# Ledger of designs, part 74: peptides against a protein of PDB entry 6D0Y

Target 1, 225 residues: chain A of PDB entry 6D0Y
Amino acid sequence: ETEDHLESLICKVGEKSACSLESNLEGLAGVLEADLPNYKSKILRLLCTVARLLPEKLTIYTTLVGLLNARNYNFGGEFVEAMIRQLKESLKANNYNEAVYLVRFLSDLVNCHVIAAPSMVAMFENFVSVTQEEDVPQVRRDWYVYAFLSSLPWVGKELYEKKDAEMDRIFANTESYLKRRQKTHVPMLQVWTADKPHPQEEYLDCLWAQIQKLKKDRWQERHIL

## One batch from the design tools (peptide; made by RFdiffusion4, then SolubleMPNN)

Design b2_p16_5_s2 (from b2_p16_5, 7 letters changed)
Fold by OpenDDE base, seed 1:
Structure b2_p16_5_s2 (fold): chain B 225 residues (1-225), chain A 16 residues (1-16)
Amino acid sequence: as target 1 above (225 residues)
Amino acid sequence: SLEQKLKELEAKLEQL
């Protein structure tokens, strides 16, 4: 069946091949586009599925979606809508690991010219605005901040290039929240440097420091977060 | 045909 073959190809792309990844992605995009009207729904579902289930292939599938969007201007929008629905479903199901990955995936779609930078900024504004809500548990507020900060390695450069003022406001609001939030200190193994214990930081404070460093380095990553 | 193109692409992906 053609649909089974499509599924196989989508799953196999990015695996070891004699051909370059770029060549294989262009080939796959061409094949998928050839009869898109007949298989559009299936293709959308498959791509959404592999995007969720194969986080190790994030850049492969964002690139593929970018290629398909370039060839069919309607595809990207429909895919993003499907991903947003999945994000909402993941949150409702309390699957926060999947949810944060979906946010990272959407973030990288900005680099693939599928999502406009202003739209991603608006999403992050909405995330950080949760920190200003009074009747929301801190754990929920913390998650939205985490989702925002942990996605910036993929999209921070692009967003600051196009929406620096808006990003600065989001950062200011984030910093303000991090200063006000309650911190839970969990005993961790201490690393000693120069006969002094290394300071322990809460995970969001640590992530914030890493993102500030990344921003200072003009979003050129020197180490994996 | 689409099926032929799929098979050709699959063959390329399987080459080591």
Scores: peptide ipSAE 0.089, ipTM 0.719, DockQ to the pose 0.891
Fold by OpenDDE base, seed 5:
Structure b2_p16_5_s2 (fold): chain B 225 residues (1-225), chain A 16 residues (1-16)
Amino acid sequence: as target 1 above (225 residues)
Amino acid sequence: SLEQKLKELEAKLEQL
């Protein structure tokens, strides 16, 4: 059955092959495009599913979506809408791990020319604005900040190239929140690598420091977050 | 045909 076959191919793309990944992605994109008139909804669902379930293949599937969007002008928007719906469902189900991954996936779609930079900036503005809401638990506020910061390795460079002023405002708001939030009191532990001790920090403060360094390094990753 | 293209692509993806 064609749908099952397509599903298999979508799942297998990016695995070891005699052909290059680029060639395989182009081939798959061509096949999906050709079958899109008959199975658009199915293809959208499949791509949404693998995007959600196979985080290790994030860049593979964002690239694939980018290729499809380039070939079919309507595909990207519909796919993003599906992903946003999934994000909302994940949040409603308190599946924060899936939700943050979906945000990262959407972030990388900016690099694939599926999502416009201004739209992603607007999303992040909305996320950080949660920190200003009344009667919202700190854990919820922290999550939105985490979702924002943890997505910047994928999209920070692009957003600062196109929307630097807006991004600086978001950063300022984030910094302000981090300064005023309550921190959990945990005994300080240190990890030693030779003569270079690394102190254990509160997770958001640690992430913030790493993102600040990444920004300073012009978004060139020289360390693993 | 589409099926032929799928088979060809599958073959490429399965080659180690």
Scores: peptide ipSAE 0.087, ipTM 0.721, DockQ to the pose 0.890
Fold by OpenDDE base, seed 4:
Structure b2_p16_5_s2 (fold): chain B 225 residues (1-225), chain A 16 residues (1-16)
Amino acid sequence: as target 1 above (225 residues)
Amino acid sequence: SLEQKLKELEAKLEQL
């Protein structure tokens, strides 16, 4: 049936094809738009699902959402609301791995003109503000910082172009927290560059260093984080 | 029809 086909198409888009990815996305967007009134809820759920389960296709699906949003349908706002709701649910369920993928997804939606830069900045401000709250477990504070930092490869450039002062404030608060937090006994990560080995560091410190370098490099990635 | 469009798109996605 139609719903099964929609699910199949959404899941398969981005796989190897004789057609270009852009062509396939445009085609899929057209099909979804045509039937959106009938299957809006299903499409929303499917997109939320693939955002969680197929993080490797993040940019494919954000692009798809962007295409749908560009077609003069109020789909974008409702989709974002659904994603935020799911993010909250994931956090309540302590499913932090799922939650971080959702944050990254939302971050890339800024590039697709679905989410405004100020809104994303506000989200990150809220995340980092958790580090200033009392009676919050450090593991939760750490996650919000992780979610923020790990999303910057997708949106940092855009946010600094439009909201540099606010971003600098967030960075300052993040740095302050990282300096005062208790480091946990977790597996150490080692980052390598072409010419400079980095020492093994705690995962947040390591990520912070990578993001600082990325920022310094004008948000041009040399390797995927 | 929508069904036809879906089938056509599926075919495109399956082509190598």
Scores: peptide ipSAE 0.088, ipTM 0.721, DockQ to the pose 0.888
Fold by OpenDDE base, seed 3:
Structure b2_p16_5_s2 (fold): chain B 225 residues (1-225), chain A 16 residues (1-16)
Amino acid sequence: as target 1 above (225 residues)
Amino acid sequence: SLEQKLKELEAKLEQL
């Protein structure tokens, strides 16, 4: 019964309420923290599940994890480990739609002080390094560049504030790759799928241009990407 | 109690 209530609360947080979202998140964080000794595994699984299945509540759950982490509980680290495992599983299963969302989720956790900026930079370095791999399908290289670029709206400001030199190197490598990659004709109606992880050629170049503009604007969003 | 806190929080989330 208690577990059912926890599940209900975690799923419903952020929905329409007479109370503020902030108040509800603080309340939920308090309840979760108090019950963690008894239901740690269950709570961890629930948060991992909703973080993955409810993309519309990305900032709600990153904030919640941030609140728990700020209370000096080791939950943040364990949650990140679970999410990284899920990311690896998604990639292994060629579930690129879920994978890119998980990268964005992890990116926003940097803003919540759950993930250190250097760790995220290292992840992006690893992603962009795929562009240098030999005998790898271009679709793989393109996806990792897409995953990197499409996550920058959530974390670009923080990373450039703390690791500007490293980020510039990543950008240079990305630009170099985008210039030399082969462009294939992709229908405008093509959507990212597990079977077709390749973005529209126009979309990847468009995304690059949008990110460059965002960077120029000091990572202040002026439009929806 | 924990149960009471959960009920109260549920009520807050459902209030419109």
Scores: peptide ipSAE 0.079, ipTM 0.713, DockQ to the pose 0.890

Design b2_p16_5_s3 (from b2_p16_5, 7 letters changed)
Fold by OpenDDE base, seed 5:
Structure b2_p16_5_s3 (fold): chain B 225 residues (1-225), chain A 16 residues (1-16)
Amino acid sequence: as target 1 above (225 residues)
Amino acid sequence: SLEQKLQELEEKLNSL
């Protein structure tokens, strides 16, 4: 069946091949585009599914969506809408791990010219604004900050190139929140690598420090987050 | 046909 075959190919793309990944993605994009009028809904669902279930192939599928969006179809918008719906469903189901991954996926779609930088900035503004809401558990506030910060490795460079002032405001608000939030008391441990000890920090403070360093390094990753 | 294209692509993807 054609649909099963499409599903198989979508799942297999990015695996070891005699051809380049780029060539395979172009080929797959061409096939999907050709069949889009007949199977648009199915293709959207499939791509949404693999995007959700195969986080190790994030850049593969964002690139694929980018290729499709660059062609003569409003595929990107519909796909993003589907992903946003999925994000909302994940949050409602308290599946925060899936939710944060979806945010990262959407973030990388900015690099693929599927999502405009201002739209992503607006999303992050909305996330960080949760920290200012009344009667919201800190765990919820922390998650939105985490979702924002943990997505910046994928999109921080682009957003600062396009919306530096807005990003600085978001950073300022984030910093303000991190200073005023309650921290969990954990014994201080250190990981030693040669003569350079690294203190074990609270996870959000640690992430914040890493993102600050990444920003300082002009968004060139020199360390694993 | 679409099936032919899919088959060709599958062969390409499975080639090592």
Scores: peptide ipSAE 0.157, ipTM 0.787, DockQ to the pose 0.914
Fold by OpenDDE base, seed 3:
Structure b2_p16_5_s3 (fold): chain B 225 residues (1-225), chain A 16 residues (1-16)
Amino acid sequence: as target 1 above (225 residues)
Amino acid sequence: SLEQKLQELEEKLNSL
């Protein structure tokens, strides 16, 4: 079955091979592009699925989408729309772990020239604006700040190169929130879950410090965050 | 054919 074969290839790309990853991605992109008119819906679904379920292959699949988009196929836009829908569904379902992976994935798509920098800035502005909402649990505010900050390793450089003033405003608002938010005692063993989307208090402050350092280093990573 | 291309690509990906 052709569809099963496509699924297998999409899932296997990036695994150990005698050929380079770049060569394999180009080959896969070529095959997909040639038959997109017949299997577009299936391919979109598959890529959306692996983007969510295989976070370890984030850069592989963002690159693949970038290659398809660069070939002047309207695939990139449709894929982004699908991912945004999935993000909304994840948030609605309180699946915060999946949601943050999706935000990071979208962030890296900016580097692949699939998403415009201004669009990503607007998304982050919306995220940080949640900190200003009244009668909202702090856990909600904290998560959106976390989602923003934890995505910057993938896109911070590009956004500051193109939208430095807007990014500075977002950072100022973030800093202000972090200073005034209440810190609750959270066990060190607590992890992100659907029921407990609240980061460790130390972790959020630590993440902020790491991002500030990354920014100071012109977004050149010197250590693993 | 498409199937042939997919088969060739699969073989390439699985080669070590």
Scores: peptide ipSAE 0.147, ipTM 0.781, DockQ to the pose 0.929
Fold by OpenDDE base, seed 1:
Structure b2_p16_5_s3 (fold): chain B 225 residues (1-225), chain A 16 residues (1-16)
Amino acid sequence: as target 1 above (225 residues)
Amino acid sequence: SLEQKLQELEEKLNSL
């Protein structure tokens, strides 16, 4: 079946090949576009599935979506809508790991010219605004901050270039929340340097420090977060 | 045909 074959190829793209990844992606995009009206729904579902289940291939599939969007201007919008629906479903199902991968995927779609920077900023504004809600558990507030901060390695540069004032406001609100939130100190293995123990930081505080460093370095990543 | 194009692409992807 053609649909099964499409599924196989979408899953296989990015594997070892004599051809460049870029060439293979362009080839796949061309094939998918050739009869898109007949398989659009299936393609959307497949791409949504691999986006969720194969986070290690995030940049491969965001690039593919970008290529398809460039060839068919309606594809990107429909895909994003499907991803947003999936994000909502993941959150309702308490699948937070899947949800954060979806947020990162959407973030990288900004670089692929599928999502406009202002739209992503608005999403992050909505995420961080949860920290201002009184009747929401801290674990929920923490997750939205985590989802925001952990996505910035993929999109922070672009967002600051286009929406620096808005991003600064989001950062200020995030910093304010992190200062006010309750911190749980879990015993961790201590690393000793110069006969002194290395300071322990809570995971969000640690992530915040890493993102601040990344921002200072103009979003040029020197180490994997 | 679409199927032929898919086969050709698969051959490319499987080439090492």
Scores: peptide ipSAE 0.160, ipTM 0.791, DockQ to the pose 0.894
Fold by OpenDDE base, seed 4:
Structure b2_p16_5_s3 (fold): chain B 225 residues (1-225), chain A 16 residues (1-16)
Amino acid sequence: as target 1 above (225 residues)
Amino acid sequence: SLEQKLQELEEKLNSL
């Protein structure tokens, strides 16, 4: 049926094709837009699913969402709301790997003009503010910092171009937390990363160092973090 | 129809 076909196409986009990725995405966006009102809920669910299950195709699907949003349809806001809801569900289920992929996805949506830079800054402010809350387990504090830092490769440049003062404040708060936190949760943090670049070092400290270098390099990545 | 468009797109994606 049509819904199954949509699912198949959404999953297949970005695979090897005789046509360019851009052409395929434009084609898919056009098809989806044509009947979006009838399949909006399904499309929203599918996109949330692939964001969670296919992190390797993150930029493909954020671009797709961006294309849909640019086509004079009120899709972007509802999609973001769905993603935030999914993020909350993932956190409640202690699915931190899924949650971080969703945060990265939302981060890249800023580049696709789906999410405004100030909104993303506000999200990150909320994340880092958890480190200042009373009676919050460190593992949770660490995750929010991890989610923030690990998302910056996708959005750091844009946020510093538009909200540099606010970002500096977030960085200062992050640095302060990292200096005072206990470094006893390395095994747990390893669950959140497939491969640690420096397994001998505490992961958040390592990530912080990498992000500081990335910032210094004007957010130009030499390798994928 | 939407199904036709989807079929065409699928063919495009599988054009290798």
Scores: peptide ipSAE 0.160, ipTM 0.788, DockQ to the pose 0.828

Design b2_p16_5_s4 (from b2_p16_5 with H2L E5K M9L E11K)
Fold by OpenDDE base, seed 4:
Structure b2_p16_5_s4 (fold): chain B 225 residues (1-225), chain A 16 residues (1-16)
Amino acid sequence: as target 1 above (225 residues)
Amino acid sequence: SLEEKLLELEKKLEEL
């Protein structure tokens, strides 16, 4: 079955091959584009699924989506809409682990010219605005900040290049929230970096420090966060 | 055909 074959290929792309990843992605994109009208819905669903289940291949699939979007302008928009719907569903289901990967995926789609920088900024503005909502559990507020900060390694450079003022505002609001939030000092939520020794910190405070350093380093990442 | 292209691509992806 063709659909099963498509699924197999999408899942296998990025694995060890005699050919370059770029070549394989271009090949896959070409094949998919050739018969996209017949399998668009299936492809959309599959890509949404792998985005959730295979976070280690995030950049592979964002690149693939970028290639498809370049070939078919309508595909990118529909895919993003599907991803946003999935994100909303994940959040409603309190599946925060899935949701954060979706946010990161969407973030990297900015680099692939699928999502415009202003749209991503708006999303992050919405995320950080949750910290200002009344009668919201801190765990929810914390997650949105986490989702924002943890996505910046993928898109922070691009967003600051195009929307520096807006990003600064988001950062200011984030910092303000982090200062006033109740900190959790449980060992499992503490982060230690061996390469740069520092006192054990609450995970959000640690992440904030890392992102601040990344920002100061002009978004040149030396290690995976 | 699409199937042929898929098979070809699959082969390519599996080559080590």
Scores: peptide ipSAE 0.099, ipTM 0.730, DockQ to the pose 0.895
Fold by OpenDDE base, seed 5:
Order: C-alpha cells, then sequence, then structure tokens
Structure b2_p16_5_s4 (fold): chain B 225 residues (1-225), chain A 16 residues (1-16)
C-alpha cells in the first residue's frame, strides 16, 4: 500500500496544484527521504521508470533527484548508476530514442548538481570519439553526435563555463565529422525556434546550426518548439 | 507517521 501510494505521488508531482511546484517537490523529497531506509530500491526503480515513461516531466524529476541528493544521502550516485545501466541496455536493444532521452536526462542532472561537469564532458568526449573509429556504421556515429548535440540545450552553458577548452575541442571534432560524413534525406529536427528560421537541411546539419546559434546566444533559448 | 505524511502531501497535490 505504501509503495503504491509513493508511486502515485511520484507520478502526480508537477501536475496542477494550489501549491508551487517547488513546494511540492520539496514536500515529496522530504517524504521520500524519510522512506529511503526502507524503500530505497523501490524508489530508485520508480524514479527510473517515470524518468523513462514521462519525458515531458524531465526537469521535474531531475530536480527531484537533485533535491534528494542535496540531503546528504548517496541517492544521486545510485540513481545515476541505474540510469547508465539503462542507457547501456537501451543501446543493446537498439532503442535509440530511449537512449538519447536518457543522455538528455543525465545532462540535466548536471544542472541539479547530481553529475559533475567534468564527468559529463568526459562522456561527450567518448561519444564524439566514436566518429573516429573505423568499421563503425555511420548510423551509430551519427547517433552519438546527435545524442551529444541534442543534449546541449540542457547542459551546454554549464559545461562551457567550467570546461570551455575541452568543449571547444569536442565541437571542433564534431564539425570535422559533419563535414566529411555522407548526408542523407531525413526530416528536420528542431528543438527550439528563433526569429531567423533555419532552412531545410539534413537533420544533423540542421541541429548543428541550431546549436551553433544557441552557443552564440550564450545558451539562452528564446523559443522552444 | 509516514502514511500521514503521504496523505498530507497527496492532499496538497490534489488541491487546485
Amino acid sequence: as target 1 above (225 residues)
Amino acid sequence: SLEEKLLELEKKLEEL
């Protein structure tokens, strides 16, 4: 009964309420913290599940994890480990949509002080390094670049503030790859809009252009699609 | 109790 109740609360947080979202998250964090000694595994599983199933609530759940981690419980680390395991499983299962979302989720955890900026930079370095590997299908190389670029709206600002030189190197490597890769005709990917719309382009080229603009705008989004 | 806290929180989340 308690587990079902916890599940219900975790799923409902962020919905319309008389209280602020921040207040509700603090309240939920307090309740979860009190129950962690008895239900840590269950809570971890629940949070991993809703993180995957409710992508529209990404920032809500990253914030919640951040709040729990701030309360001096090693919850953040265990949660990240679980998410990394899930990422690996998604990749093995060729579930690229889930995998990219998990990378984005992990990226936002940097803003919530759950993941250190250098660790995220290292992850992205590893992703982009795949583009240099031989005998790897382009679809795999493209995915790692996509996963990197599509996550930058959530973490680019923080990473450039702390690791600008390393990020510049990653960008240079990414640009080099995009120039030499074979282009295909796929639908455009647009995460955000600007006053100057991007022309019709191959999806990675389009995303690259959007990220370059975002970087020039100091990682401030004006319009989200 | 934990249950009481859960009920209180649930009430807050359901109020519009």
Scores: peptide ipSAE 0.096, ipTM 0.726, DockQ to the pose 0.924
Fold by OpenDDE base, seed 1:
Formats: sequence, C-alpha cells, structure tokens
Structure b2_p16_5_s4 (fold): chain B 225 residues (1-225), chain A 16 residues (1-16)
Amino acid sequence: as target 1 above (225 residues)
Amino acid sequence: SLEEKLLELEKKLEEL
C-alpha cells in the first residue's frame, strides 16, 4: 500500500546512501508534497511518530518538516499543533523523557523557519513561569527549567538574536529560581586535580553553568552537553 | 505516478 511505502521512506531517510542527505530530503519532500491532499493526515501522523520515536534523527525530520512547510505553508502549522497535542499527552502520562525531547524538537523547528521566534519565547516564558507557581512540587518546577535549559543548545542563538530582552528576563527569572530552590545532594563522580578537588554540582546547577558558558561563547558548542 | 516516484526515491536511498 502507498501509505506503507510512505512510512518506509520516512523511516529510512537519513540512512546510508550514495546521495547526499539534502538531496534525499528534497526528493522526499517533493514526493510527499505532490500528493499531500490525499495523504496529509497520514503524513502528519507518521512524522509525529518518527519525531517522537527516533530522537537520533531530530535534525533530519525538523529539516524535512521545514521543507514541507516551505512547499505548503499550511503544513507546518498543522504539524506543530499535532506536536503540541502530543506534548500535552506526554506530560499527562508522566512521560517526561518524551516531553523534553518534544520541546527540543520544537525548538529546532525555529531554525527551520516552521516556528516563529516569538512563539518559542512565549513557550519558554510559560515554562519558567511555573517556577513562580505555589502549591506545586519542586520536581515539577525543576522539570520545566530543565526542559527550557536543555533546549537552548538548539535555539538559544536564534532567540537571543531576535528577542534578547525577553530572553534576558527569562534568564534572570531562572537564575533567581535556581538560587532559591532546595538543592539535593546526589553522589556524583568527581573530577579532581592533585591539589584541588572539583566541586560537586547539582544537575540543574551544572546545566545552568554549561548554558551560561554556551551563551558566553555566542552559542557555539565546544562540547556535548 | 506517485508510486513510481516513491520507488525511484527508494532506489536512491538504497544505493551505496
């Protein structure tokens, strides 16, 4: 069936090929766009599925969505809406690993011109605003901060270029929260020198330090976070 | 046809 064939191709894109990834993505986008009216719902579902289940192909599928959006301007919006619904479902099901990945995926869609920078800023504002909520567990507040910070390697450069003032406000709120939150002392492997042991940091403090360094380095990654 | 295009693309993806 044609739908099964589409599924196969979407899953296989980005695998070893004699052709460049870019050419294969352009080809796939062209094929999908050609008969989009007949298979739009199926294509949306498939892309949502592979986006969720194949995190190793994040940039491949964000690029594909970007290409499809460029060819059909309505596609990107519908896809994003589907992804937001999936994010809500993941959170409802307490699948936080999937949820954080979806946030990262959406973040990279900004680079692919599918999501506008102001919309992503608004989402992060909403996330960080959870830190100000009362009568919620700290673990919930921590997760939203984690989701925000862990997504910045994918979108921080773009957001600061377009919305620096708003991003600075979000950072200030984040920093304030991190100073006030209760820190947990979890045993971690310690890096030390002969003369001085490296101080042990809590995971959010560590991530915060990494993001601050990344920001200082103008969002050019020097190491894997 | 769409099917022909899909087959052609699949062929390209499978070539090493």
Scores: peptide ipSAE 0.097, ipTM 0.727, DockQ to the pose 0.897
Fold by OpenDDE base, seed 3:
Structure b2_p16_5_s4 (fold): chain B 225 residues (1-225), chain A 16 residues (1-16)
Amino acid sequence: as target 1 above (225 residues)
Amino acid sequence: SLEEKLLELEKKLEEL
């Protein structure tokens, strides 16, 4: 059926092709947009699924969403709402690995003009505010800081261009927290999992240093963090 | 038709 065919195409986009990725994305977007009213719900669900399950194709699908949103079907808004719901569910289920991918995905949607910079700043303010909450385990506070910092490679430039004062405030709060938090001693091979979201002792400090350097370099990366 | 367009696009994506 047509729906199965759409699923196949959405999943396969970005794979090896004789045509450029950009051409294929534009082609797919064109086909989807032409019949979006008939299959909008299905397309939304599929895109949410692949965004979550195929993190290696993050920029492919953010670009696709951006292309669809540019044609004023309010597709971007509905998609973001679905992604936020999924993020909340992931956090509720303590699925921290999925949650961080979703935050990064949302971050890159700012570059695709799907999410406004102020909205993303507000989200990060909310994340960092967790560090000030009482009766919250440090591991949870650490994760929100991690989610914030690890997303900045995708959106830091845009946010500082538009909301530098607010971002500086968030950075100051983050720095303050990192200075006062307890260091955790975790084996070198320990990964940040849903059940054990403990970073290595120096992980957040190292990430902070990397982000500070990235900021100093005007958010131009020579090396993927 | 939509199906024809989808088939065409699929063919394009599968070409090496």
Scores: peptide ipSAE 0.094, ipTM 0.723, DockQ to the pose 0.929

